# Peptides against a protein of PDB entry 4ASU: the designs that were tried, part 108

Target 1, 270 residues: chain A of PDB entry 4ASU
Amino acid sequence: ATLKDITRRLKSIKNIQKITKSMKMVAAAKYARAERELKPARVYGVGSLALYEKADIKTPEDKKKHLIIGVSSDRGLCGAIHSSVAKQMKSEAANLAAAGKEVKIIGVGDKIRSILHRTHSDQFLVTFKEVGRRPPTFGDASVIALELLNSGYEFDEGSIIFNRFRSVISYKTEEKPIFSLDTISSAESMSIYDDIDADVLRNYQEYSLANIIYYSLKESTTSEQSARMTAMDNASKNASEMIDKLTLTFNRTRQAVITKELIEIISGAA
Target 2, 83 residues: chain B of PDB entry 4ASU
Amino acid sequence: FTFASPTQVFFNSANVRQVDVPTQTGAFGILAAHVPTLQVLRPGLVVVHAEDGTTSKYFVSSGSVTVNADSSVQLLAEEAVTL

## One batch from the design tools (peptide; made by RFdiffusion4, then SolubleMPNN)

Design b2_p15_2_s2 (from b2_p15_2, 5 letters changed)
Fold by OpenDDE base, seed 2:
Structure b2_p15_2_s2 (fold): chain B 270 residues (1-270), chain C 83 residues (1-83), chain A 15 residues (1-15)
Amino acid sequence: as target 1 above (270 residues)
Amino acid sequence: as target 2 above (83 residues)
Amino acid sequence: DELEKLEEELKKEEE
């Protein structure tokens, strides 16, 4: 490579490093906020899931309609956040298909659609975009829940797949169940609950769905920002190493050029 | 007993004597060993009676309350404030 | 998008 080429590359990488450092700081700020907001959201969300855990809801085998909700965002540069969710969605879809179930997919965040478009396009019901720029609110979750409930797809049960935040350096892709009103209403395990008005149960399920979606969004957001922070840090370090290497190469090349020129002068060749 | 909104936790797996909740069918008190039930909240007052005799009051907007067979209770409000 | 491409290129060069 010529000195000019190396210089150009150095400039480019230095610019990238500036960008990645800036993005790291932004991600760090967003992570800090997300982590604070996740604390109550987790209690809230886990509380909402308690019924399904305690009641041990069973879906009859003859019921074949299954909904998969994948939760991520629109924004990249966050490591394996999106691919992890997509991978588990694919696995779950394949398992369900093998069991003779009909599978439909909802993507929360455009990245899910981008990854699964080629292989699963026919299974998508809807993709929610504009996810990830701002922290998710309960209102956002309610909108998603409402859209799902009004989609016309009468699923029997479903799975919501998202990245659960563990620590600043770790997340785990998780799956939580969602159930239709009919499934809950007909579940034998629900018999221990006092006579519940049908309208009450419907409203309860609407809240439950919104609660779970909200919880998943908060877990996903925290995981994503943490992962992005780490990814940008790694990119910055990699850029730094490359800058060092190229700088050494530049110096060596410059010395070689000077030496060559001196030899040419001494020899009279040019 | 767990009482939370999306943004705030008031009680997390706490032991309480009684919780009074406003539901669409009316206010009712949740005591120890209350029968399992599901209810939807209406705007109103939540009153938590602690074991030590202290009472805390909250205003809730909407949400749900679950009483399970194991006596666990989840009070989940969209919005809640301490009074 | 452009940044992603740049990052990918950077990773390739680091390998």
Scores: peptide ipSAE 0.031, ipTM 0.898, DockQ to the pose 0.091
Fold by OpenDDE base, seed 4:
Structure b2_p15_2_s2 (fold): chain B 270 residues (1-270), chain C 83 residues (1-83), chain A 15 residues (1-15)
Amino acid sequence: as target 1 above (270 residues)
Amino acid sequence: as target 2 above (83 residues)
Amino acid sequence: DELEKLEEELKKEEE
């Protein structure tokens, strides 16, 4: 490599390092906000899931339609955030298929589709785009919930897969259940709630779905921002190391060039 | 008793004496050992009666309320404000 | 290779 080549590469890597450092700072700010907003969202979301946990709702084995909702975002450079969700989605889909279930997939965030489109294109119902630029709102979750309910796919049971935030350095991909109105209405464990008006139950389920989606989005966002900070930090460090290496190479190459020029002068080789 | 909106928590696993909630079928009071039920909230007033005798009032929009067999209650409002 | 991948990803995010 010529001095010019090394210099160009150095400049490029230095610029990348600046970008990654800046992105780290931006991610940090977004993370701080996300974490703050996750606190009430978690209480809210966990509260919504309480019924399903306590009632231990079971889907009959003869029911075959299963919906998988993967929650991530459109934005990259966040480590294994998207791949983790996709991996679990694939695993779940395979397990369900092996059990004779029909599986359909919804992707929240374009990255899910990007990863799964080749292998699971026929199973995709819809992909929600424009996720991750702004903090998710309950309105966003409601839109997703509504579209899901209006998709025409009459699922019996579903799985929402998302990254749960644990700490700034840790997240865990988790699955929470989604149940159709019919499944809830027919569940034996719901007998203690059997005096509930059908319309009320329908509305309740709509809120439940929106609540769970909202919760998943908040968990996902917090996890994503944290992961992005880490990814950008790692990238910055890697860039720094490369800069050091290239600088050494530059110095060596410069010396070699000088030596060559001196030899040419001394030898009279023009 | 848990009472929260997407953006704010008012009560988290708290013990309360009574919670009055506005539902589509009418307002009802949730007491200790209330029968399990699922309800949908209508816009209106939530009144929380604490064990110490204090009363707190909230305005809520739409949402849901769950009374479980174990007497746990989840009041989840889309929007809620303290009055 | 990782830096090149990063550059490509950065370009994709800017687009």
Scores: peptide ipSAE 0.028, ipTM 0.909, DockQ to the pose 0.927
Fold by OpenDDE base, seed 1:
Parts: sequence; structure tokens; C-alpha cells
Structure b2_p15_2_s2 (fold): chain B 270 residues (1-270), chain C 83 residues (1-83), chain A 15 residues (1-15)
Amino acid sequence: as target 1 above (270 residues)
Amino acid sequence: as target 2 above (83 residues)
Amino acid sequence: DELEKLEEELKKEEE
């Protein structure tokens, strides 16, 4: 490589490094906000899931319709955030299919569709786009919940798959259950609850669904921002290493050129 | 007793004496060892009576309340403000 | 190679 080529590459990598550093800072700011907002959201979401856990809602085996909701975003450059969710979705779908279940998929965030479009296109009900630029709100979750409930797909049970935030350096892809109104209404374990009006139960289920979706979005967002921060940091470090390597090459090449020129002068061949 | 909105936590696994909630079927008080039930909230006042005798009031919009067999209570409001 | 991929991804992100 010529000195000119090396210089051009150095300039390019330095520019990339500047961009990744900037993105790291932006991700850090978004992470800080996300983590702060996750605290109450987690209490709220876990509280919503408490009924299903405590009542031990079960779906009869003869019920075959299963919904998978994958939660991520539209934005890249965040490590394995999207692929982790997609991987678990694939695994779950395969297991359910092997068990003779009908599987439909909802993607929250365009990246889910991007990863699964070739293999699972026929199973998708809907994909929600424009996720990840702004923090998710309860309104956003309500829209998703409403769309699901109005989709006409009468699932028996479902799974929402998302990345749960553990720490700035760790997340875990998890699954939480989603139950249809019919499943909840017919669950034997619900008999211990006082006489519940059908309209009340319907409204309750709608809130529950929105709550769980909201919770998953908040967990996902926090995980994503932390992962992006890490990814951008790693990219910056990699760029730095490459700069060092190219700088050494540049210096070596420069010396070689100088040496050659000196020899030509001394020999009179110039 | 857990009382939270999506953006704020008021009580987290706390012990309280009584919680008065506004539900679509009517307002009722949740006491110790209340029978399991679930309801949806209507806009109105929530009153929390603490064990120490203090009383706090909140305005809530929509949401849900659940009383479980283990006596745990989850009050989840879409919006809630302290009064 | 990794840096080139990153550059491409960054360009997409900016669009």
C-alpha cells in the first residue's frame, strides 16, 4: 500500500471512531433515562403478571393456537439484542410446531421481521415499526394490545419474548405468558376468585395485556441502550487498534521510501 | 400491597391496614384477609390506611386491582397522583 | 473487514 492509501484509510477509520464515540455517548444518555424509567415499570409489569403466576393459569393441551410476540426495535448496532430474541422465537416456534400447535407471530420492531421474514413470513400477523427512536409509553403499549385484540386471531395462549435488563453489561432473553380471555375465564384455578363479571374480566385482561407489553418494551429498551453503549465502545476500541496498526505501517513505509530515495541519490541514479 | 402506575411506585410489597378503591362495580375496602377478587378501576379516590394510622389519598384514572389467595394485593393504575 | 461492516451499518443508521 502506498502512503497515500494508508493515509486515506487512517482518515476513514478516525472518522468512524468519532462517530462511534458520539453514538456511545448518546446511548449512554438514553440508557440512563431508560434505566430510571424501568424501575417503576418493572414493579408495574411484575405486578400485572402476579395474577397469572399465583393463579397458575393453565391452557388445556387440546387448545392449539399459540401467539408469539417478539419485542425489540428498529435500530441496529446493539450487539445481539435482536438476534437473541429472534433465536428464542425460532426455538419456541419449532417446539410448538412439533407439539402440533398453530403458531402466529407478532413483531414489535422492524428488526424482528428483518431476521425472520424468509423463514417465518407466513406466520406473521403484524409487525410494528417505528420502535426505538423514543422511549416507549403506555400509550404505545395500549396501541399494540388493541391491535392484537382486534386482529381477529383467537389465540388460546401466547408468549411474549423480550430482553430483560440485568445490568449495564448483562441482559437475558426471557418469555412471559399471555392468555386469552377465554383461557382465563375457563381456568379452574380462577374459581377461588369472587364472582367476576364478564365485562370486568374482559377489561382486566385488556389492561393486563397492555401492562405486560409495556413492561416488555421498557425492559427491551433498557437492555438495548446498554448493549448499544457497549457495542459502540467496542467499535471505538477496535478502531483505535486499527489506527495504531496502520500508523506503524505508515511509518515503516515512509522510512522505506526515504531509504530508497537516499540510495538513488548516493548512486547517482536519480 | 403494591400500588403503582407505569411511571411511579407508591407502595411496593408494603403492609397496610386497609385500602379503599373505586371500582366500576362500586367502591370497596380491602382489609386483611379479604377474599380473592379482581376488579377494574374507575376514576376516583384511593385511600390507603397504613398500619401506623396514617392515611394517604390518591386520585387514579383507570386500571385494575387484584386480591390474591395469599392476601397479596396489586393496585395498578394507568395514572395516579398524590393528593 | 469488521470496520467496513461497521461503516456500512453506520451509513444505514444515519439514513
Scores: peptide ipSAE 0.026, ipTM 0.894, DockQ to the pose 0.955
Fold by OpenDDE base, seed 3:
Structure b2_p15_2_s2 (fold): chain B 270 residues (1-270), chain C 83 residues (1-83), chain A 15 residues (1-15)
Amino acid sequence: as target 1 above (270 residues)
Amino acid sequence: as target 2 above (83 residues)
Amino acid sequence: DELEKLEEELKKEEE
């Protein structure tokens, strides 16, 4: 590489390092907020899932329509956050297909679509964009839930896949169940619950879906911001190392050029 | 007994004597041996009666309440405020 | 472009 090329590369990497350092700080601030907001959201979300755990709702095997909701965001530079979700989505989709199920996919965040567009484009119902720039609200979750319920796709059961926050250094990709109104209403395990009006159950299910989506968004956001801090820190370190290497190369190349020029002068070739 | 909104937790796996909730089908009281049920909340007053005799009042906007066979209760309000 | 490359590298390292 020429001195000019090396200089250009150095400048570029230095700029990247500035950006990554800045992003680390921003991610740290967002993480702190997300972690605080996750505490009540987790209680709320886990509370919403309690029914499904306690009732042990089962979907008959003859029901073939399965919905997969992948939850991430639009924003990159957060390590394996998006790829982890996508990987599990792929695995789940493959397993379901092998079992003869029809699989449809909803992506929350553009990155899911970006990763899966080539291999799974025909299975996508909708992708929700504009995710990740602001903290998710219950309103956001409600919008997603409403869109799903109004999509016209009559799934029997589904799964929402997201990154559950464990610690500042750890997250785990998990899935939680989603059930259609018909599946819930027809579940034998629901017989122990007192006479539930159809309208009440429908409304309850709408809240349940919104609750689960909200919970997943909060877990995902916290995981993402934490992962981004780590990723940006690593990127900054990598950039620093690259700068050092390129600087060394630059100096060596410069010396070589000078030596060549001296030889040319001495030899009369230039 | 768990009572929470998306942004605030009021009770987390607590033991309470009674919870009065406003539902779309009418207000009802949840006691320790209440039958399993699902209900949707209407805007109104939630009253929590603690074992020690203290009473707390809350206003909720909407949400759901679940009473399970194991006597666990999840009161999940979209919005809730202490009164 | 370079940031994207770094992102991809980081993803690979974490996977």
Scores: peptide ipSAE 0.031, ipTM 0.904, DockQ to the pose 0.176

Design b2_p15_2_s3 (from b2_p15_2, 7 letters changed)
Fold by OpenDDE base, seed 2:
Structure b2_p15_2_s3 (fold): chain B 270 residues (1-270), chain C 83 residues (1-83), chain A 15 residues (1-15)
Amino acid sequence: as target 1 above (270 residues)
Amino acid sequence: as target 2 above (83 residues)
Amino acid sequence: SELEKLKKELEEEMK
């Protein structure tokens, strides 16, 4: 490589390093906020899921409509955040199909659509865009829940798939159940919840759905920002290493050029 | 007893004597070993009675309350503030 | 849009 080539590469990588360092700082700030906001959100969300865990709601085998909600965002450069969710969605969809279920998909965040469009386009009901720019609010979750409920797709049960935050260096893709109003109302295990007004149950279910979606968004956001921070840190380190390597190469090449020129002068070669 | 909003936790798996909640069908008190039920919150006053006899008051907006067979209670309000 | 372009470029460059 010529000195010019090496110089060009050095400039490029240095610029990349500046960008990745900046992105790391931004991600770190967003992570700190997300983690703080996740603490109450987790209690809230886990609390909402308690009923389904305790009631052991079962869907009849003759019911075949299953909804998969994948939760991520629109924004890249966060490692395997999106692919992990997509992988789990694919696995779940395949398992359900093998069991004779009809599967429909909702993507929260445009990246889900981007990954699954080619193979699962016919199964998508809707994709929610503009996710990840700002921290998710309960209002955002409510909008998603409302649109789902008004979609016209009469699912029997569903799965919400998202990345649960474990630590700054770890997340785990998980699945939580979603049940339709009909499934809940007809579940034998719900018989102990006596004298529940139908309207009350409907409203309760709407809150439950919004709660779970909100929870998933908060887990996803925290995981994403943490992953992005790590990814950008790694990128910055890799860039630094490459800069060092190229700098050495540049110096060696420069010396070689000088030596060659000196030899040419001494030898009389023009 | 768990009482939380999306942004704040007031009680997390705590033992309380009684919780009074405002529901669309009326306010009711949740005692120990209350029968399982699901309710939707209306805007109003939540009163938590601690085991030591102290009481705490909260204003809540919409939300839900769940009383499970195992006596666990989840009070989940969209918005809640301490009074 | 510019940010997205930069992200795409960065992703491509860092591969």
Scores: peptide ipSAE 0.034, ipTM 0.905, DockQ to the pose 0.192
Fold by OpenDDE base, seed 4:
Structure b2_p15_2_s3 (fold): chain B 270 residues (1-270), chain C 83 residues (1-83), chain A 15 residues (1-15)
Amino acid sequence: as target 1 above (270 residues)
Amino acid sequence: as target 2 above (83 residues)
Amino acid sequence: SELEKLKKELEEEMK
């Protein structure tokens, strides 16, 4: 490689390193906020899921329509955040299909669609885009919930798949159940609850869905920002190593060029 | 008893004597061993009566309340503020 | 290379 080539590459990598360092800092700031906001969101979301855990709601086997909601974002450069969700979505879809279920998919964040469009395009109902630029709000979750409920797809049971935040260096892809109004209403385990007005139950379920989506978004966001921070740090380190290597190569090549020029001068072979 | 909004936790698995909630079907008090029920909140006043006799008041916008058979209660409001 | 991949991803992300 010529000195010019090495110099060009060095410049390119240095620029990349600057970008990755900047992105790391941005991710760190977003992570700090996300983690802070996750604390109450987790209590809120887990509280919403308590009914399903305590009631042990079962979906009849004859009910075959299953909805999978994958939660991630539009933004890349966050390690395995998107692929982990997609992987579990694929696994769940396959398992459900093997069980004779009809599977439809909703992607929260464009990356889900990006990963699954080839293999699961026909199963997608909708993809929610413009996720990840700003922290998710309950309003955002409500919009998603409302659109889902108005999609016209009458699912019996569903799964929301998202990355649960564990620590700054760890997340776990998890699945939480969602149930249709009909499934909840008809569940035998719900018999212990007082006679609930159908309208009340419908409204309750709408809140429940929004709550769960909100919770998943908060978990996902925190996980994503943490993962991005790590990814950008790693990228910066890799760039640094490459810069060092190229610098050494540059120095060696420079010396060789100088030597060659000296020889040409001495030999008169200019 | 858990009482939270998306952005704030007021009670997390706490023991309380009574919680008064504003629901669409009417305001009611949740006592110990209350029958399981699901309700949706209307904008209004939540009053939490602690075991020590203290009373806390909150304004909530909307949301849900769940009373489970195991006496656990989840009060989840979209917005809630202390009064 | 990993760096080239990263560069492409960065370029896509920055658009």
Scores: peptide ipSAE 0.148, ipTM 0.923, DockQ to the pose 0.929
Fold by OpenDDE base, seed 5:
Structure b2_p15_2_s3 (fold): chain B 270 residues (1-270), chain C 83 residues (1-83), chain A 15 residues (1-15)
Amino acid sequence: as target 1 above (270 residues)
Amino acid sequence: as target 2 above (83 residues)
Amino acid sequence: SELEKLKKELEEEMK
């Protein structure tokens, strides 16, 4: 490589390093906020899921329509955040298909569609875009919930798949159930609950869905920002190492060029 | 008893004497060993009666309340403020 | 190679 080539490469890597450092700082700030906001969101979301866990709602086997909701974002450079969700979605879809279920997919965040569009395009109902630039709000979750409920797809049972935050260096892809109004209303396990008005149950289900989506978004966001922070840190370190290596190469190459020129002068070579 | 909004937790698995909630079907009090039920909140006052006799008041917007067979209660409001 | 991949990803993210 010529000195010119090395210099060009050095400049490029230095620019990349500046970008990754900046992104790390941004991710760190977003992570800190997300982690703070996750605390109440987790209590809220887990509270919403309590009914389904305690009531042990089961979908009859004759019901075959299943909805998979994958939760991630539009933004990359966050390690395996998106691929982890997609992997579990694929696995779940395959398992359900093997069990004779009809599977439809919803992606929260464009990256889900980006990963799965080739293999699962026929199963996609909708992709929610513009996820990940700002922290998710309950309003955002409500919009998603409303669109799901009005999508026209009459699912019986569903699965929401998202990354649960554990620590700055750890997340786990998890699945939580979602149920249609019909499934909830027909569940025998609900008989222990006092006479519930149909309208009340409908409204309750709408809140529940919004709550679960909100919770999943908060978990996902926190996991994503943490992963991005780590990814950008690693990238910055890798860039730094490459800069050091290239700098050494540059110095060696420079000396070699000088030596060659001296030899040419002494030998009379052109 | 758990009482939370998306952004704030007021009670987390706490023991309380009574919780009065405003529901669309009418306000009711949740006592110990209340029958399991599901309700949706209407805008109004939530009153939490602690075991020590203290009373806390909150204004809530929409949301849900769940009373389970195991006596666990989840009061989940979209918005809630202390009074 | 890894840095080149990162560069491409960065370019995509910045679009």
Scores: peptide ipSAE 0.147, ipTM 0.924, DockQ to the pose 0.922
Fold by OpenDDE base, seed 3:
Structure b2_p15_2_s3 (fold): chain B 270 residues (1-270), chain C 83 residues (1-83), chain A 15 residues (1-15)
Amino acid sequence: as target 1 above (270 residues)
Amino acid sequence: as target 2 above (83 residues)
Amino acid sequence: SELEKLKKELEEEMK
């Protein structure tokens, strides 16, 4: 490589380093907020899931329509956040297909669509974009829930896949169940619950779906910001090392050029 | 008894004597060993009666309430404020 | 806004 080439590369990497450092700081701030907001959201979301756990809702085997909702965002540069969700979505889809189920996919965040477009495009119902620029609100979750309910796809059972926040250094991709109104209403385990009006149950289910989506978004956001913070820190460090290496190479190359020129001068070959 | 909104937790797995909730079908009181039920909240007053006799009042907008067979209760309001 | 712009540029550059 010529001195010019090395210089160009150095400039590029230095610019990247500046960006990654800035992004680290921004991610750190967003993470702190996300973690704070996750605390009540987790209680709220887990509370919403309690019914399904306690009632042990089961979908009959003859019901074959399954919905997978993958939750991430539009924003990159956050390590394995998106790929982790996508990986589990693929695994779940494959397992369900092997079991003879019909699988449809919803992506929350453009990155899911980006990753799965080529291999699973025909299974996608909708992708929600404009995710990740601002903290998710319950209103956002409600919009997603409403869109799902109005999608026209009459699923029997579903799975929402997202990254659950563990700590600043770790997250776990996990799955929570979602059920259609018909599945809930027909579940034998629901018989112990007092007479529930159909309209009440419908409304209840709508809230439940929104609650679970909201919870998943909050977990995902917290995980994403922490991962981005770490990723940007690592990127900055890697850039620093590369800059040092290239600088050394530049100096060596420069010396070689000088030496060559000196030889040419001495030999008269110039 | 768990009572929370998306942004605030009021009770988390707490033991309470009674909770009065406003539902679309009417207000009802949740006592110990209440029958399992699902309800949707209407805007109104929630009153929590603690075991020590303390009474707390809240205003809720909408949401859901679940009473399970194991006596656990989840009151989940979209918005809630302390009165 | 500026940061978002930079992020996009970074993503493109790191592809």
Scores: peptide ipSAE 0.039, ipTM 0.909, DockQ to the pose 0.098

